# Peptides against a protein of PDB entry 5EG6, part 67

Target 1, 151 residues: chain A of PDB entry 5EG6
Amino acid sequence: RLRSQTVSTRYLHVEGGNFHASSQQWGAFYIHLLDDDESEGEEFTVRDGYIHYGQTVKLVCSVTGMALPRLIIRKVDKQTALLDADDPVSQLHKCAFYLKDTERMYLCLSQERIIQFQATPCPKEQNKEMINDGASWTIISTDKAEYTFYE

## One batch from the design tools (peptide; made by RFdiffusion4, then SolubleMPNN)

Design b1_p21_5_s2 (from b1_p21_5, 12 letters changed)
Fold by OpenDDE base, seed 4:
Structure b1_p21_5_s2 (fold): chain B 151 residues (1-151), chain A 21 residues (1-21)
Amino acid sequence: as target 1 above (151 residues)
Amino acid sequence: GPLLSGELPYYKNAKPKKAAP
């Protein structure tokens, strides 16, 4: 189970004032749980509790303080993001980060860049959106500000 | 089909606040 805390994820990294991809470094981010009605902005109110899929979160770089816009963390099943899953976030599962109030845009790794990727609706399953592998993230709880990964 | 956008908005200085009791 995940709560507002510091987490690490592969590839997502902040360097030189920008988000970018790093194959060797895991960026450390603080994931903040927000209220569903929290407005977008530099300042935001953090809620207590365990994070569930479908909830709004903020990812803040533990080192630089840089943050992404409000995200909705969604459960991933194969190559689809589940729109209605609401169980507690598990580190055993991949997740997707939907950019809130966008046209199905998800945080995505593409080559050496971090971009937003537009998911495609599933024709036969209204509660799912098709994403690519680059939009599936693995989160690991950590107290470290930065983690270097060597393969 | 799916579209890729290279523009990623961000904030340079996040300011989290604790919820009031």
Scores: peptide ipSAE 0.291, ipTM 0.757, DockQ to the pose 0.772
Fold by OpenDDE base, seed 1:
Structure b1_p21_5_s2 (fold): chain B 151 residues (1-151), chain A 21 residues (1-21)
Amino acid sequence: as target 1 above (151 residues)
Amino acid sequence: GPLLSGELPYYKNAKPKKAAP
């Protein structure tokens, strides 16, 4: 299970005041659990507990302090983001980061850039949105003491 | 099809605060 902690992801990196992609450098981020009703802003209140899919999180660069807007971490099934999954986040599964309060915009790797990618609705599956591979992320905890494995 | 946007919004200085007990 994942909770508020320092994590690493391969293709998300902060350099020169910008988010960019790096195949060689893993970005170090602190993932913060927020309340669902937490407002957007530079300042935010961190909630204790294990992170579940569907919850709101903040990714903050451990080095620079740069942060992305509020994200909803969602479970990925193949090339779809699940909208109704609420089980604990597992590091064994890929996840997607939905930019909260947007029209299906997800954090996405495109070439060497980190951008927003608009997911496509699944006509026959209202609980899913179609994403590309660039919008699927792997999170690895950098602190072994701050998480437990979950399958 | 899916749309790709340009700029990714961000904050330069995050200010996380712990919840009061």
Scores: peptide ipSAE 0.253, ipTM 0.737, DockQ to the pose 0.787
Fold by OpenDDE base, seed 2:
Structure b1_p21_5_s2 (fold): chain B 151 residues (1-151), chain A 21 residues (1-21)
Amino acid sequence: as target 1 above (151 residues)
Amino acid sequence: GPLLSGELPYYKNAKPKKAAP
């Protein structure tokens, strides 16, 4: 289970004042749980509790303090993001970060760049959106000395 | 509205604060 805490994720990194991809480094970020009604801004109120899929979060670089816009963390099933999953976030599963209040835009790794990628609606499954591998992220709590995850 | 694909706006100075009790 994940709480508002420091996490590490591969590829996402801040360097030179920009978010970029690094295959060599794991970026360290604070993941902060927000209320669903929290407004966008530099300042935000952090909530306590376990983070569940579907909830709003802020990712803040632990080194630089740079932050992404509000994100909704979503569960990933293969090449799809689940829209209705609400169970606690598991470090054993990949997740996707939907840019809140966008038209299916997700945080995405593209080569050496971090971009937003527009998911495609899944015609056969209304509760899913099709994403690419670049939009799937593995997050690991930094509180653990050892961890296991699946690619 | 939706952001343009390929762009990712960000804040340089995040300021998290604790919720009131």
Scores: peptide ipSAE 0.284, ipTM 0.749, DockQ to the pose 0.564
Fold by OpenDDE base, seed 3:
Structure b1_p21_5_s2 (fold): chain B 151 residues (1-151), chain A 21 residues (1-21)
Amino acid sequence: as target 1 above (151 residues)
Amino acid sequence: GPLLSGELPYYKNAKPKKAAP
């Protein structure tokens, strides 16, 4: 199970003040659980508890403090993102990061760039969206849980 | 098919806050 904590993921990296892709480096991030109704912004309230698929999270670079917009972490099955999965996030499974309040846009690795990738609806499976390999991520929790909270 | 978009928006200074009791 995954809580709000530091995590590491391959390919996603911050370098030169931007999110960048690295095939050999693992980026270190804080993954923060948010309330579903949390507004977008630099400041956000971190919720306690285990992270479940379908919940809203913030990814913050542990080094630079750079953050992506609110994401919904979704379970991946092969080349599809599951829209209705709500079980606890497992490090044994790949996940996808849906950019909240977008039209099926997912965090995606394309060559050496991090981009938004628009998933394709599955006509016969309404609870799934088709993603590419670049939009599937592996998350590994770190043994160091470092937090910085602002008053 | 799926479309690729451009640069990701991001925040430079994230400020996480602890949840109120």
Scores: peptide ipSAE 0.243, ipTM 0.731, DockQ to the pose 0.772

Design b1_p21_5_s3 (from b1_p21_5, 12 letters changed)
Fold by OpenDDE base, seed 4:
Structure b1_p21_5_s3 (fold): chain B 151 residues (1-151), chain A 21 residues (1-21)
Amino acid sequence: as target 1 above (151 residues)
Amino acid sequence: SALLSGELPYYKNAKPKKAAP
């Protein structure tokens, strides 16, 4: 189970004051659980508890303190993000980070950049959105500030 | 259709606060 804690993600990295992609370095981020009604801003109130899919979170770089906007962590099934999943987040599964209050924008790796990707609605399944592989993330719990990955 | 956006908003200095009991 995942809680408000430090996590590591592949490719997502902060360097030189910007988010960028790194194939060799895993960025360490603190994932903060927020209330669903928490406002956007530099300051935010952190909630205790295990993180569930569908909840609002903040990703903060453990080193620089840089943060992304509020995200909704969503469960991934194949190439789709599930909109109504609410079970506890499992590190065994890939997840997607929906940028809250956007038009289906997800945090995405594209080539050497970290961008937002607009998901496509699933015509036959209203509770799903189609994402690409770059929008599927693996989260690993860690106490390390930085992790270097060698293939 | 799916679109890619190169613009990623961010905050330079996050300030997390603990919830009051």
Scores: peptide ipSAE 0.394, ipTM 0.804, DockQ to the pose 0.780
Fold by OpenDDE base, seed 3:
Structure b1_p21_5_s3 (fold): chain B 151 residues (1-151), chain A 21 residues (1-21)
Amino acid sequence: as target 1 above (151 residues)
Amino acid sequence: SALLSGELPYYKNAKPKKAAP
């Protein structure tokens, strides 16, 4: 099970002050669980507990402190993101990162760039959205749980 | 249809705070 902790993910990397893709490097990030009603901003309150699909998270580069906007972590089934999955996040499964408060925008790898990709609705399956391969991520927890909290 | 968009907004200085008890 995944908690607010340091994680590694392939392809997502921060270099030169920007998020970019690296095929050979694993980026190290803090994944922070947020409350569902947490506002967007540089400052955010980290919650304790196991991360479940459907919950709001922040990804923060462990090296630079750069962060993405609030994300909803979603379970992936083949080429679809599941909208109603709420079980604990498993490292055995790929996940997708929905950009919160967007129209089906997901964090996506495109060549050497990190972009947002708009998922396509599934007409017959309202609980799913079609994503591409670049929008599916593998997360690996690390044993290094380093945090800096601000008062 | 699938749509690719460009730049993501980023925060340069994340400031995580510990939840109050």
Scores: peptide ipSAE 0.378, ipTM 0.798, DockQ to the pose 0.749
Fold by OpenDDE base, seed 5:
Structure b1_p21_5_s3 (fold): chain B 151 residues (1-151), chain A 21 residues (1-21)
Amino acid sequence: as target 1 above (151 residues)
Amino acid sequence: SALLSGELPYYKNAKPKKAAP
Protein backbone atom coordinates (compact mmCIF):
# COMPACT_ATOMS: atom_id res chain seq x y z
CA ARG B 1 0.00 0.00 0.00
CA LEU B 2 1.03 3.57 -0.67
CA ARG B 3 0.86 6.26 2.00
CA SER B 4 2.52 9.59 2.74
CA GLN B 5 6.11 8.46 2.28
CA THR B 6 9.24 8.60 0.18
CA VAL B 7 8.83 7.25 -3.33
CA SER B 8 10.98 6.90 -6.41
CA THR B 9 10.12 7.27 -10.09
CA ARG B 10 12.09 7.22 -13.31
CA TYR B 11 12.75 10.31 -15.40
CA LEU B 12 11.39 12.91 -12.97
CA HIS B 13 14.00 14.81 -10.96
CA VAL B 14 15.06 18.33 -10.01
CA GLU B 15 18.18 19.85 -11.55
CA GLY B 16 19.29 23.43 -11.98
CA GLY B 17 16.38 24.79 -9.99
CA ASN B 18 13.73 23.20 -12.19
CA PHE B 19 12.01 19.90 -12.85
CA HIS B 20 13.87 17.93 -15.48
CA ALA B 21 13.86 14.53 -17.14
CA SER B 22 16.62 11.92 -17.06
CA SER B 23 16.39 8.40 -18.45
CA GLN B 24 19.30 7.33 -16.26
CA GLN B 25 18.18 8.69 -12.90
CA TRP B 26 15.40 7.84 -10.49
CA GLY B 27 14.06 10.88 -8.70
CA ALA B 28 13.43 10.72 -4.97
CA PHE B 29 10.21 12.36 -3.82
CA TYR B 30 8.01 12.51 -0.80
CA ILE B 31 4.36 11.98 -1.64
CA HIS B 32 1.98 13.70 0.77
CA LEU B 33 -1.71 12.89 1.12
CA LEU B 34 -3.94 15.98 1.33
CA ASP B 35 -7.59 16.60 2.02
CA ASP B 36 -9.74 17.07 -1.07
CA ASP B 37 -10.47 20.63 0.04
CA GLU B 38 -6.85 21.60 0.77
CA SER B 39 -5.91 24.94 -0.80
CA GLU B 40 -3.01 25.42 -3.19
CA GLY B 41 0.14 27.00 -1.79
CA GLU B 42 3.68 26.61 -0.50
CA GLU B 43 2.36 25.43 2.86
CA PHE B 44 -0.03 22.48 3.10
CA THR B 45 -1.49 20.10 5.69
CA VAL B 46 -0.53 16.44 5.42
CA ARG B 47 -3.11 13.78 6.26
CA ASP B 48 -2.62 10.26 7.55
CA GLY B 49 -3.82 7.15 5.79
CA TYR B 50 -3.28 5.01 2.74
CA ILE B 51 -3.55 6.73 -0.61
CA HIS B 52 -6.46 5.83 -2.90
CA TYR B 53 -7.00 6.72 -6.53
CA GLY B 54 -8.87 9.99 -6.86
CA GLN B 55 -7.21 11.57 -3.82
CA THR B 56 -5.18 14.78 -3.77
CA VAL B 57 -1.41 14.53 -3.27
CA LYS B 58 1.72 16.71 -3.21
CA LEU B 59 5.04 15.61 -4.70
CA VAL B 60 8.07 17.18 -3.00
CA CYS B 61 11.66 16.62 -4.09
CA SER B 62 13.47 15.05 -1.15
CA VAL B 63 16.73 16.77 -2.10
CA THR B 64 15.75 20.33 -3.02
CA GLY B 65 12.37 20.74 -1.34
CA MET B 66 10.78 21.85 -4.61
CA ALA B 67 7.14 20.87 -5.09
CA LEU B 68 4.58 20.51 -7.85
CA PRO B 69 1.04 21.88 -7.64
CA ARG B 70 -1.67 19.72 -6.11
CA LEU B 71 -2.21 16.52 -8.08
CA ILE B 72 -4.95 13.93 -8.21
CA ILE B 73 -3.52 10.45 -8.56
CA ARG B 74 -5.57 8.42 -11.03
CA LYS B 75 -5.61 4.79 -12.08
CA VAL B 76 -4.45 3.94 -15.60
CA ASP B 77 -6.05 1.37 -17.89
CA LYS B 78 -3.95 0.94 -21.04
CA GLN B 79 -3.77 4.47 -22.48
CA THR B 80 -6.62 5.93 -20.45
CA ALA B 81 -6.92 7.56 -17.05
CA LEU B 82 -9.88 6.40 -14.98
CA LEU B 83 -11.86 9.24 -13.42
CA ASP B 84 -13.94 7.27 -10.93
CA ALA B 85 -11.50 4.68 -9.57
CA ASP B 86 -11.15 4.92 -5.77
CA ASP B 87 -9.40 1.71 -4.73
CA PRO B 88 -6.01 1.77 -2.94
CA VAL B 89 -3.06 2.75 -5.11
CA SER B 90 -1.18 -0.33 -6.30
CA GLN B 91 2.54 -0.11 -7.00
CA LEU B 92 2.09 -2.93 -9.52
CA HIS B 93 0.18 -0.60 -11.84
CA LYS B 94 0.95 2.65 -13.59
CA CYS B 95 -0.72 5.86 -12.49
CA ALA B 96 -1.40 9.31 -13.87
CA PHE B 97 -1.11 12.66 -12.10
CA TYR B 98 -3.89 15.08 -12.96
CA LEU B 99 -3.12 18.73 -12.21
CA LYS B 100 -5.98 19.68 -9.94
CA ASP B 101 -8.44 22.33 -11.16
CA THR B 102 -7.17 22.26 -14.75
CA GLU B 103 -8.78 21.35 -18.05
CA ARG B 104 -7.64 17.71 -18.18
CA MET B 105 -3.93 18.54 -17.75
CA TYR B 106 -1.62 15.71 -16.69
CA LEU B 107 2.02 15.48 -15.63
CA CYS B 108 3.90 14.31 -18.71
CA LEU B 109 7.39 13.37 -19.84
CA SER B 110 8.33 14.74 -23.27
CA GLN B 111 11.89 14.16 -24.40
CA GLU B 112 14.00 15.76 -21.67
CA ARG B 113 11.25 17.97 -20.28
CA ILE B 114 8.45 17.68 -17.77
CA ILE B 115 5.33 19.33 -19.17
CA GLN B 116 1.56 19.41 -18.97
CA PHE B 117 -0.35 17.18 -21.37
CA GLN B 118 -4.02 17.75 -22.11
CA ALA B 119 -5.98 14.52 -22.11
CA THR B 120 -8.72 13.90 -24.66
CA PRO B 121 -12.22 12.95 -23.53
CA CYS B 122 -13.46 9.49 -24.42
CA PRO B 123 -16.72 9.97 -26.35
CA LYS B 124 -18.10 6.53 -25.53
CA GLU B 125 -16.72 6.28 -21.98
CA GLN B 126 -17.39 9.32 -19.82
CA ASN B 127 -15.39 7.91 -16.92
CA LYS B 128 -12.15 7.80 -18.96
CA GLU B 129 -9.71 10.25 -20.52
CA MET B 130 -7.14 9.39 -23.20
CA ILE B 131 -3.51 10.00 -22.21
CA ASN B 132 -0.19 9.27 -23.89
CA ASP B 133 2.59 6.99 -22.64
CA GLY B 134 4.51 9.98 -21.27
CA ALA B 135 1.68 10.70 -18.84
CA SER B 136 1.76 7.18 -17.39
CA TRP B 137 4.06 6.83 -14.38
CA THR B 138 5.54 4.00 -12.37
CA ILE B 139 6.24 4.72 -8.71
CA ILE B 140 7.86 2.54 -6.07
CA SER B 141 8.04 2.97 -2.33
CA THR B 142 11.48 3.60 -0.89
CA ASP B 143 10.25 3.62 2.69
CA LYS B 144 10.79 0.77 5.14
CA ALA B 145 7.05 0.39 5.57
CA GLU B 146 5.18 -2.83 4.82
CA TYR B 147 4.95 -3.56 1.12
CA THR B 148 1.52 -4.86 0.06
CA PHE B 149 0.53 -6.00 -3.42
CA TYR B 150 -2.96 -5.92 -4.89
CA GLU B 151 -4.04 -8.39 -7.58
CA SER A 1 2.29 16.63 -29.95
CA ALA A 2 -0.37 19.30 -30.30
CA LEU A 3 -1.70 18.32 -26.87
CA LEU A 4 1.40 19.50 -25.00
CA SER A 5 1.30 22.71 -22.98
CA GLY A 6 4.07 24.90 -21.54
CA GLU A 7 6.34 24.51 -18.56
CA LEU A 8 5.06 22.99 -15.35
CA PRO A 9 4.56 25.45 -12.49
CA TYR A 10 6.34 24.70 -9.21
CA TYR A 11 7.07 25.90 -5.69
CA LYS A 12 10.67 26.45 -4.62
CA ASN A 13 10.22 25.64 -0.95
CA ALA A 14 7.51 23.23 0.14
CA LYS A 15 6.34 23.45 3.76
CA PRO A 16 4.41 20.37 4.86
CA LYS A 17 2.47 20.62 8.12
CA LYS A 18 1.15 17.90 10.38
CA ALA A 19 -2.59 17.64 10.72
CA ALA A 20 -4.06 18.84 13.98
CA PRO A 21 -4.96 16.03 16.42
Scores: peptide ipSAE 0.342, ipTM 0.777, DockQ to the pose 0.737
Fold by OpenDDE base, seed 1:
Structure b1_p21_5_s3 (fold): chain B 151 residues (1-151), chain A 21 residues (1-21)
Amino acid sequence: as target 1 above (151 residues)
Amino acid sequence: SALLSGELPYYKNAKPKKAAP
């Protein structure tokens, strides 16, 4: 199970004041659980507890303090993001990061860039959105705030 | 259809706060 903690995620890295992609280097981030009604901004209130799919989180670079906008962590099933999953986040499964209050925009890896990717609705499954592989993320918990992993 | 956007907002100085009891 995942809680507010330091994690590593493949491809997402901060260098030179920018988010970029690295296939070999894993960045260290702190994932913060937020209240669903938490407003966007530099300052945010962190909530304790285990993180569940569908909850709002902040990813903050452990080294630089750079952060992404509020994200909703969603469970991934194959190439779809599940909209109604609410079970505890498992590190055994890939996840997607929906940019909160957007039109189906997800955090996505595209070559060497971190971008937004607009998911497409699943016509036959209203509780799912189709994402690409670049929008699927693997999270690994770490015990080091500044841990860097190389493949 | 899928849309790729190269623009991603960033916050340079995140300031997490602990929830008050």
Scores: peptide ipSAE 0.384, ipTM 0.799, DockQ to the pose 0.786

Design b1_p21_5_s4 (from b1_p21_5, 10 letters changed)
Fold by OpenDDE base, seed 5:
Structure b1_p21_5_s4 (fold): chain B 151 residues (1-151), chain A 21 residues (1-21)
Amino acid sequence: as target 1 above (151 residues)
Amino acid sequence: MPLKSGELPYYANAKPIRAPP
């Protein structure tokens, strides 16, 4: 874990109709499980159940209704995203959001902006892609907001 | 804690504070 005194924490947020990263405010986003073959669109079919790494999800802002493109949630090990992990997603653990159908693009925080970061293939480990710290997220339930996330 | 479809979490990103070059 990173030491709090040496860590800058930001949160996914929507302001002015745009996604951004706020150091002061966090947005609550529904995480919806989708079928793997679900197409991109404003309307989508939601599946029930516990979310596993490797599955397709939609993040929808609870306030504005704005949604990110379809994402594949992936497990993070240090500075790498695991491509073949399929265990249940654990809150408070690091994860990454791969933009589905892109060339290794991940949802990434850069300063106050939300950008796409292209992961680098790991030559020695085909099941891993190298990401940066900005592409590592921690999912925290709003009813568990008092808990400290794992770094 | 397992994550279930339809839950409403927030998403945090913690970066190390880097010293100026």
Scores: peptide ipSAE 0.580, ipTM 0.851, DockQ to the pose 0.022
Fold by OpenDDE base, seed 4:
Structure b1_p21_5_s4 (fold): chain B 151 residues (1-151), chain A 21 residues (1-21)
Amino acid sequence: as target 1 above (151 residues)
Amino acid sequence: MPLKSGELPYYANAKPIRAPP
């Protein structure tokens, strides 16, 4: 007999000038592709094209203009982030956001808070880092909100 | 469904419901 697991879904959102995770509201954030050598700042040069895993991106709130630090979008396999994946990012597939120039820190959801979670190296797989479920995100187009995703 | 630079998605996080300690 198959058993299903109940999940709680939260969305990245900006409220009161802060990033948080809401169960009721979702924020639309532009995802901008940057050059690998782009420096951190409020102003940045955006590249065109399809985003690939391993590339540097900026997430910018469409309402407030608030942005997260530069992130490297990484492919997720179960509870691991892949370090060497470079194929195109596909919507509805789980991904992780590594905070660039940190020691394995990833954008993570903890209750209603957005925090940084430090991944641990995989002992037997050098191309992977162990993350938790809170660090696994699903990107969904705003015009595709009718789609559902499963863990 | 490839993701392109400049798109405006939302970002969802689904976690298993766990009993509090």
Scores: peptide ipSAE 0.578, ipTM 0.850, DockQ to the pose 0.022
Fold by OpenDDE base, seed 2:
Structure b1_p21_5_s4 (fold): chain B 151 residues (1-151), chain A 21 residues (1-21)
Amino acid sequence: as target 1 above (151 residues)
Amino acid sequence: MPLKSGELPYYANAKPIRAPP
């Protein structure tokens, strides 16, 4: 559903050769599905098909070619990232990007900066990690820029 | 809307506006 609270929206963007969060501009980034055993590197092989939560992806700037490290895309439920979700990724719904092979580090924005945020484990819910709003992203097709964000 | 490998979306982050401390 649509958020009723007032929010501040920023977009993943590359400027001056660096990743940042822009309030005015958004960058288009290819999202490439990788094999789970794909190694980190500038060169990588991509898979076809619909992306599912829990899978490894690469985000590549369409303009500069700059890429983020390998990410695991995870489903978001409120303020938590789900660790065991495996259904198809739905655009316009919240998701999180776990930095693969890290200790619960997620792609996060802090003001104008793109940082890594360490999620807090949920002891009583082993399939969840607590994230903040800065680590919750919405993927929107460039041909659907007019669409509103969904919770 | 399912997301397919190779698509070219943009990525938005909407954070609640917090009251100043």
Scores: peptide ipSAE 0.577, ipTM 0.849, DockQ to the pose 0.022
Fold by OpenDDE base, seed 3:
Structure b1_p21_5_s4 (fold): chain B 151 residues (1-151), chain A 21 residues (1-21)
Amino acid sequence: as target 1 above (151 residues)
Amino acid sequence: MPLKSGELPYYANAKPIRAPP
């Protein structure tokens, strides 16, 4: 059924040399698969293939070339990030971007700003950690026309 | 739709509108 919950949608964007979230404009960012042992840097080796949850990725702005730090893309279940999911990433499904080598820091939207948000461990589920809605992202192909989201 | 390395998508964040505390 069609989602009835009212939402505010913003898009990852680069403006003035900074990452931000725009309600009007979206930036196209390359998503590159990296090796798990790839070090942080401006230069990195890109792997081919389908991206799986739990893998390390780099997001690079197609216009400016600006990149975010290495991220681990994680599957989202409601308001939790799954730590052990390893199935292929599916577009249009919500995901989270864990900042690699941090203490549960996730790429998060706060109003128009892109910040880091620290997830809270799930006390009874060690394979999950609690994120907020601002840390849940949807990847959408630029060659897709229209999408309708159902729940 | 599976996501492949090197693709060029955009990234949307659809947050539920919540009442201020």
Scores: peptide ipSAE 0.573, ipTM 0.847, DockQ to the pose 0.023

Design b1_p21_6_s1 (from b1_p21_6, 10 letters changed)
Fold by OpenDDE base, seed 5:
Structure b1_p21_6_s1 (fold): chain B 151 residues (1-151), chain A 21 residues (1-21)
Amino acid sequence: as target 1 above (151 residues)
Amino acid sequence: MPPLKSGPLPYYKNAKPIKAP
């Protein structure tokens, strides 16, 4: 199970005061669980508990202290983001980061840059949105917190 | 394929996490 803790992900890192992509570097971030009604801002209240899909999180660079806007962590099924999944986040399962309060914008790797990718609605499945491979992320805990694998 | 938005993502340089009481 995943809770507020330090995590690593490939490609995403901070360099020169900006978020960059690197094939050789793993960015170290602290992922913070927020309340669903937490407002955007420099300051934010961290909540206790294990992170579930659909919850609001903050990613903060462990080195520079730079933070992204509020994100909703969503479960990924192949090339789709699931909108209604609420089970505990698996560290070995791919996830997507929806930029909260946007029109289907997701955190995405494109070439050597981190950008926003607009997902396409699935006409046949209202609980899914189509994303690309660059919008699918794998996160791994870097501290000694409890690790639980979910298939 | 869905459209991509160019440009840098907005961010905060000094994040201040506060522990809930």
Scores: peptide ipSAE 0.090, ipTM 0.646, DockQ to the pose 0.690
Fold by OpenDDE base, seed 1:
Structure b1_p21_6_s1 (fold): chain B 151 residues (1-151), chain A 21 residues (1-21)
Amino acid sequence: as target 1 above (151 residues)
Amino acid sequence: MPPLKSGPLPYYKNAKPIKAP
């Protein structure tokens, strides 16, 4: 289970005042749990506890302090983001970061750049949105043992 | 699938997390 803590994710890192991607680097970030009604801003109140899918989080660079806007962490099933999953986040499973209050925009890796990817709605499955592989992320706690992930 | 959106993501340079009491 994941809680507010320091985590690492492949590709995503901060360099030169911008978010960049590198196949050879893992970025270190603080992932903070927020209340669902927390407002956007530079300052935010961190909530204690285990992070569940569907909850609002902040990713803050552990070195520079740079942060992305509020994200909703969502469970990934194959190439779909689940909109109604609410179980505890597993570090061993893929997740997607929905940019809160956008039209299905997700944090995405493309050509070593971090961009927004608009998910495609699933008319027949209202609880799912179709994402690409670049919008699927794996995050691990830096306090845990090293893990090897196969893509 | 829809095309990828180009451009940098919005960000804050001086985020200040506040620990809940």
Scores: peptide ipSAE 0.032, ipTM 0.606, DockQ to the pose 0.666
Fold by OpenDDE base, seed 4:
Structure b1_p21_6_s1 (fold): chain B 151 residues (1-151), chain A 21 residues (1-21)
Amino acid sequence: as target 1 above (151 residues)
Amino acid sequence: MPPLKSGPLPYYKNAKPIKAP
């Protein structure tokens, strides 16, 4: 199970004051659980407990302290993000990071860049929206600030 | 295909997490 802690994900990392992508490096971030009604800002109140899909989180670079806007962590099923899943987040399972209060924008790796990808509504399933592989992330718990990945 | 948004992601340079009371 995942709770507010340091996590690592492939590709995403901070260098030179910007978010970058690296094919072999895993960035280390602290994932903070927030209340659903937490406002956007530099300061935020952190909740205790296990993180569940559908909850609001902050990703803060463990090295630089840089943070992304509020995200909703969502469960991934094949090529779709689930909008109503609420079970606990498991390590090594794929997840998607929806940028809160946007029009279906997700964190995405594309052409070695970290960008926003606009998901497409799923016509047959209202509780799902279609994402690409670049918007699907794998995270692991770690105490390390940096992790080098070799396949 | 759904569109990709160009440009850098918005971010905060100095995030300040506060532990809930």
Scores: peptide ipSAE 0.093, ipTM 0.651, DockQ to the pose 0.673
Fold by OpenDDE base, seed 3:
Structure b1_p21_6_s1 (fold): chain B 151 residues (1-151), chain A 21 residues (1-21)
Amino acid sequence: as target 1 above (151 residues)
Amino acid sequence: MPPLKSGPLPYYKNAKPIKAP
């Protein structure tokens, strides 16, 4: 189970004061659980406990202290983001980062750049929206010595 | 395919997390 802690994710890292992508490097970040009603800002109140899908989080670079805007971490099923999943975040599963208070914008890797990708609603499944592979992320705790990915 | 938004992501420098009381 994932909670507010130091985590690592492939591709995303900070270099030269900007967010960059690398296919070979893992970025180290603090993932912080926030209250659902927490406002955007440089300062934010962190909650303790396990992170569940659907909750609001902050990603802070462990090296530079740079932070992304508030994100909602969502469970990924194939190429869709689940809107109503609320189980604990699993480090073995891919996840998506919805930019809070946007029109279905997700953190996305495209051609070695970090961008926002607008998801498409699923017409027959209101609890899902379609994302691309670049919007699917894997997060692991930095204290994990060995791990296995199932793709 | 859904549209892509290019450009740098908005960010804060020197973010300061505080523990809830």
Scores: peptide ipSAE 0.026, ipTM 0.567, DockQ to the pose 0.651

Design b1_p21_6_s2 (from b1_p21_6, 11 letters changed)
Fold by OpenDDE base, seed 3:
Structure b1_p21_6_s2 (fold): chain B 151 residues (1-151), chain A 21 residues (1-21)
Amino acid sequence: as target 1 above (151 residues)
Amino acid sequence: MPPLLSGPLPYYKNAKPKRAP
């Protein structure tokens, strides 16, 4: 389970005043749990508790203090983002970061760039949206004992 | 293929988290 804490994720990195991709470096971020009704802004209220899929979070670079807009962390099933999953976030699974209040835009790695990728509605499965591999992220908690992830 | 949004990501330069009372 995850809570508001420091995490590491591959590819997402802050350097030179911007977000970019790096396959060799893991970015260090603090993931903050927000209320669902928390407004967008530079200042935000952090909530305690375990982070569940479907909840609103903020990713803040632990080094620069730069932050992305509010995100909804969603569970990934193969190449689909699950819209209704609400179980605790597991480090055993990849996740997707939906940019809140957008038209199905997800945080995505494309080549060596970090961009927004528009997911496609999944036919016959209203609870899923089709994403690409670049929109699937692996996060590792840095708060607990050493963790090894195997794909 | 779904569209990709080009350009830099929107961001905040100085995040200011605060704890709930």
Scores: peptide ipSAE 0.346, ipTM 0.794, DockQ to the pose 0.657
Fold by OpenDDE base, seed 5:
Structure b1_p21_6_s2 (fold): chain B 151 residues (1-151), chain A 21 residues (1-21)
Amino acid sequence: as target 1 above (151 residues)
Amino acid sequence: MPPLLSGPLPYYKNAKPKRAP
């Protein structure tokens, strides 16, 4: 299970006052669970509980304290983000980070930069959006956490 | 597929998390 805790992810780093990509090491971040109605800003209220897909989160660099805007963590199936998945986040699955209140913008790795990628709607599947591999992230817990296997 | 760039990501230099009461 994933909750508000310290996590590691590859390619996402903060250096020189900017978010950038690095294949040399894993970045260390704290993921914070927010309420769905939490406003954007430097200051935010953290909620307790296990994180589910579809919920709003904040990623904060554990080293620099820099943070990204509010994100919605979404479940990934191959190269699609699932819009209606609401089960607990599993570390066995890759996830996507939707930039909240945008037109299908996702956190994405492109070469050595972190960018916003606009997902393509799936006309035949309204509950899915097409993303690329760069918008699919692996998260590993670094704090004391209970691991739960989901098939 | 290549990513569609929409510009630089906005960020906050000093995050201030507050624990809910």
Scores: peptide ipSAE 0.339, ipTM 0.785, DockQ to the pose 0.599
Fold by OpenDDE base, seed 1:
Structure b1_p21_6_s2 (fold): chain B 151 residues (1-151), chain A 21 residues (1-21)
Amino acid sequence: as target 1 above (151 residues)
Amino acid sequence: MPPLLSGPLPYYKNAKPKRAP
């Protein structure tokens, strides 16, 4: 189970005032749990507790303080993002970051850039959206607090 | 359907997380 904490993500990096991809470095970010009704903005209130899929989070660069808009962290199953998963976030699974209040836009790695990628709806599976590999992320906790892995 | 790729992500330069004391 993941809580608000410092994490590392492969590729995602902040340099020169921009989010971009680095093949050589893992970016260090703090993931903050927000309330579902937290408004967008530079300032935000961090909530205590373990992060579950479907919840709203903020990714903030630990070094620069740069942040992305509010994201919904979603569970990934193969090439799909699950819309209704609500179990605790696990480091054992890839995740997707849906840009909140967008038309199926996800945080995505494309070449050396971090962009928004529009997922395709699954007509036969309403609880899933099709994403590409670039929109599937691995996050690793960098703190030493007790952690429960969850399948 | 071809995948739709958007431009650069919007961002905040100075995030200000607020924590309860």
Scores: peptide ipSAE 0.350, ipTM 0.794, DockQ to the pose 0.695
Fold by OpenDDE base, seed 2:
Structure b1_p21_6_s2 (fold): chain B 151 residues (1-151), chain A 21 residues (1-21)
Amino acid sequence: as target 1 above (151 residues)
Amino acid sequence: MPPLLSGPLPYYKNAKPKRAP
């Protein structure tokens, strides 16, 4: 289980006032759970509870305080993001970060850059969007939070 | 149709999280 807490993810980090990518560095971020109706902005209200796929979150750099726009954390199945998954987020599975209120834009690693990647609709499955490997992320908790494995 | 790669991400320089009452 994942809640509003400090997490670490490979590649993504902040340096020199910008988001950068490094294959050898793990960035430290706070992941904050928001209400589905929380407005975009510098200030935001953090909610308690365990994070589920489909919920709105904020990623904040633990060092610099820099933040990305509101994201929806989505479950990944192979090279697809699941649009309707709502089970608790598992640290053992990759996830995707959809930029909320965009046309299928996802947080993506491209070479040494962090960019938006536009997912392609799955022709045969309306509840899935095709993403590339750069748009799938592994996150791990950095505190002593309870973890439950989900198959 | 091939996927589209966009430019840099928008960001906030100073995040201000607050706890719900």
Scores: peptide ipSAE 0.353, ipTM 0.797, DockQ to the pose 0.810

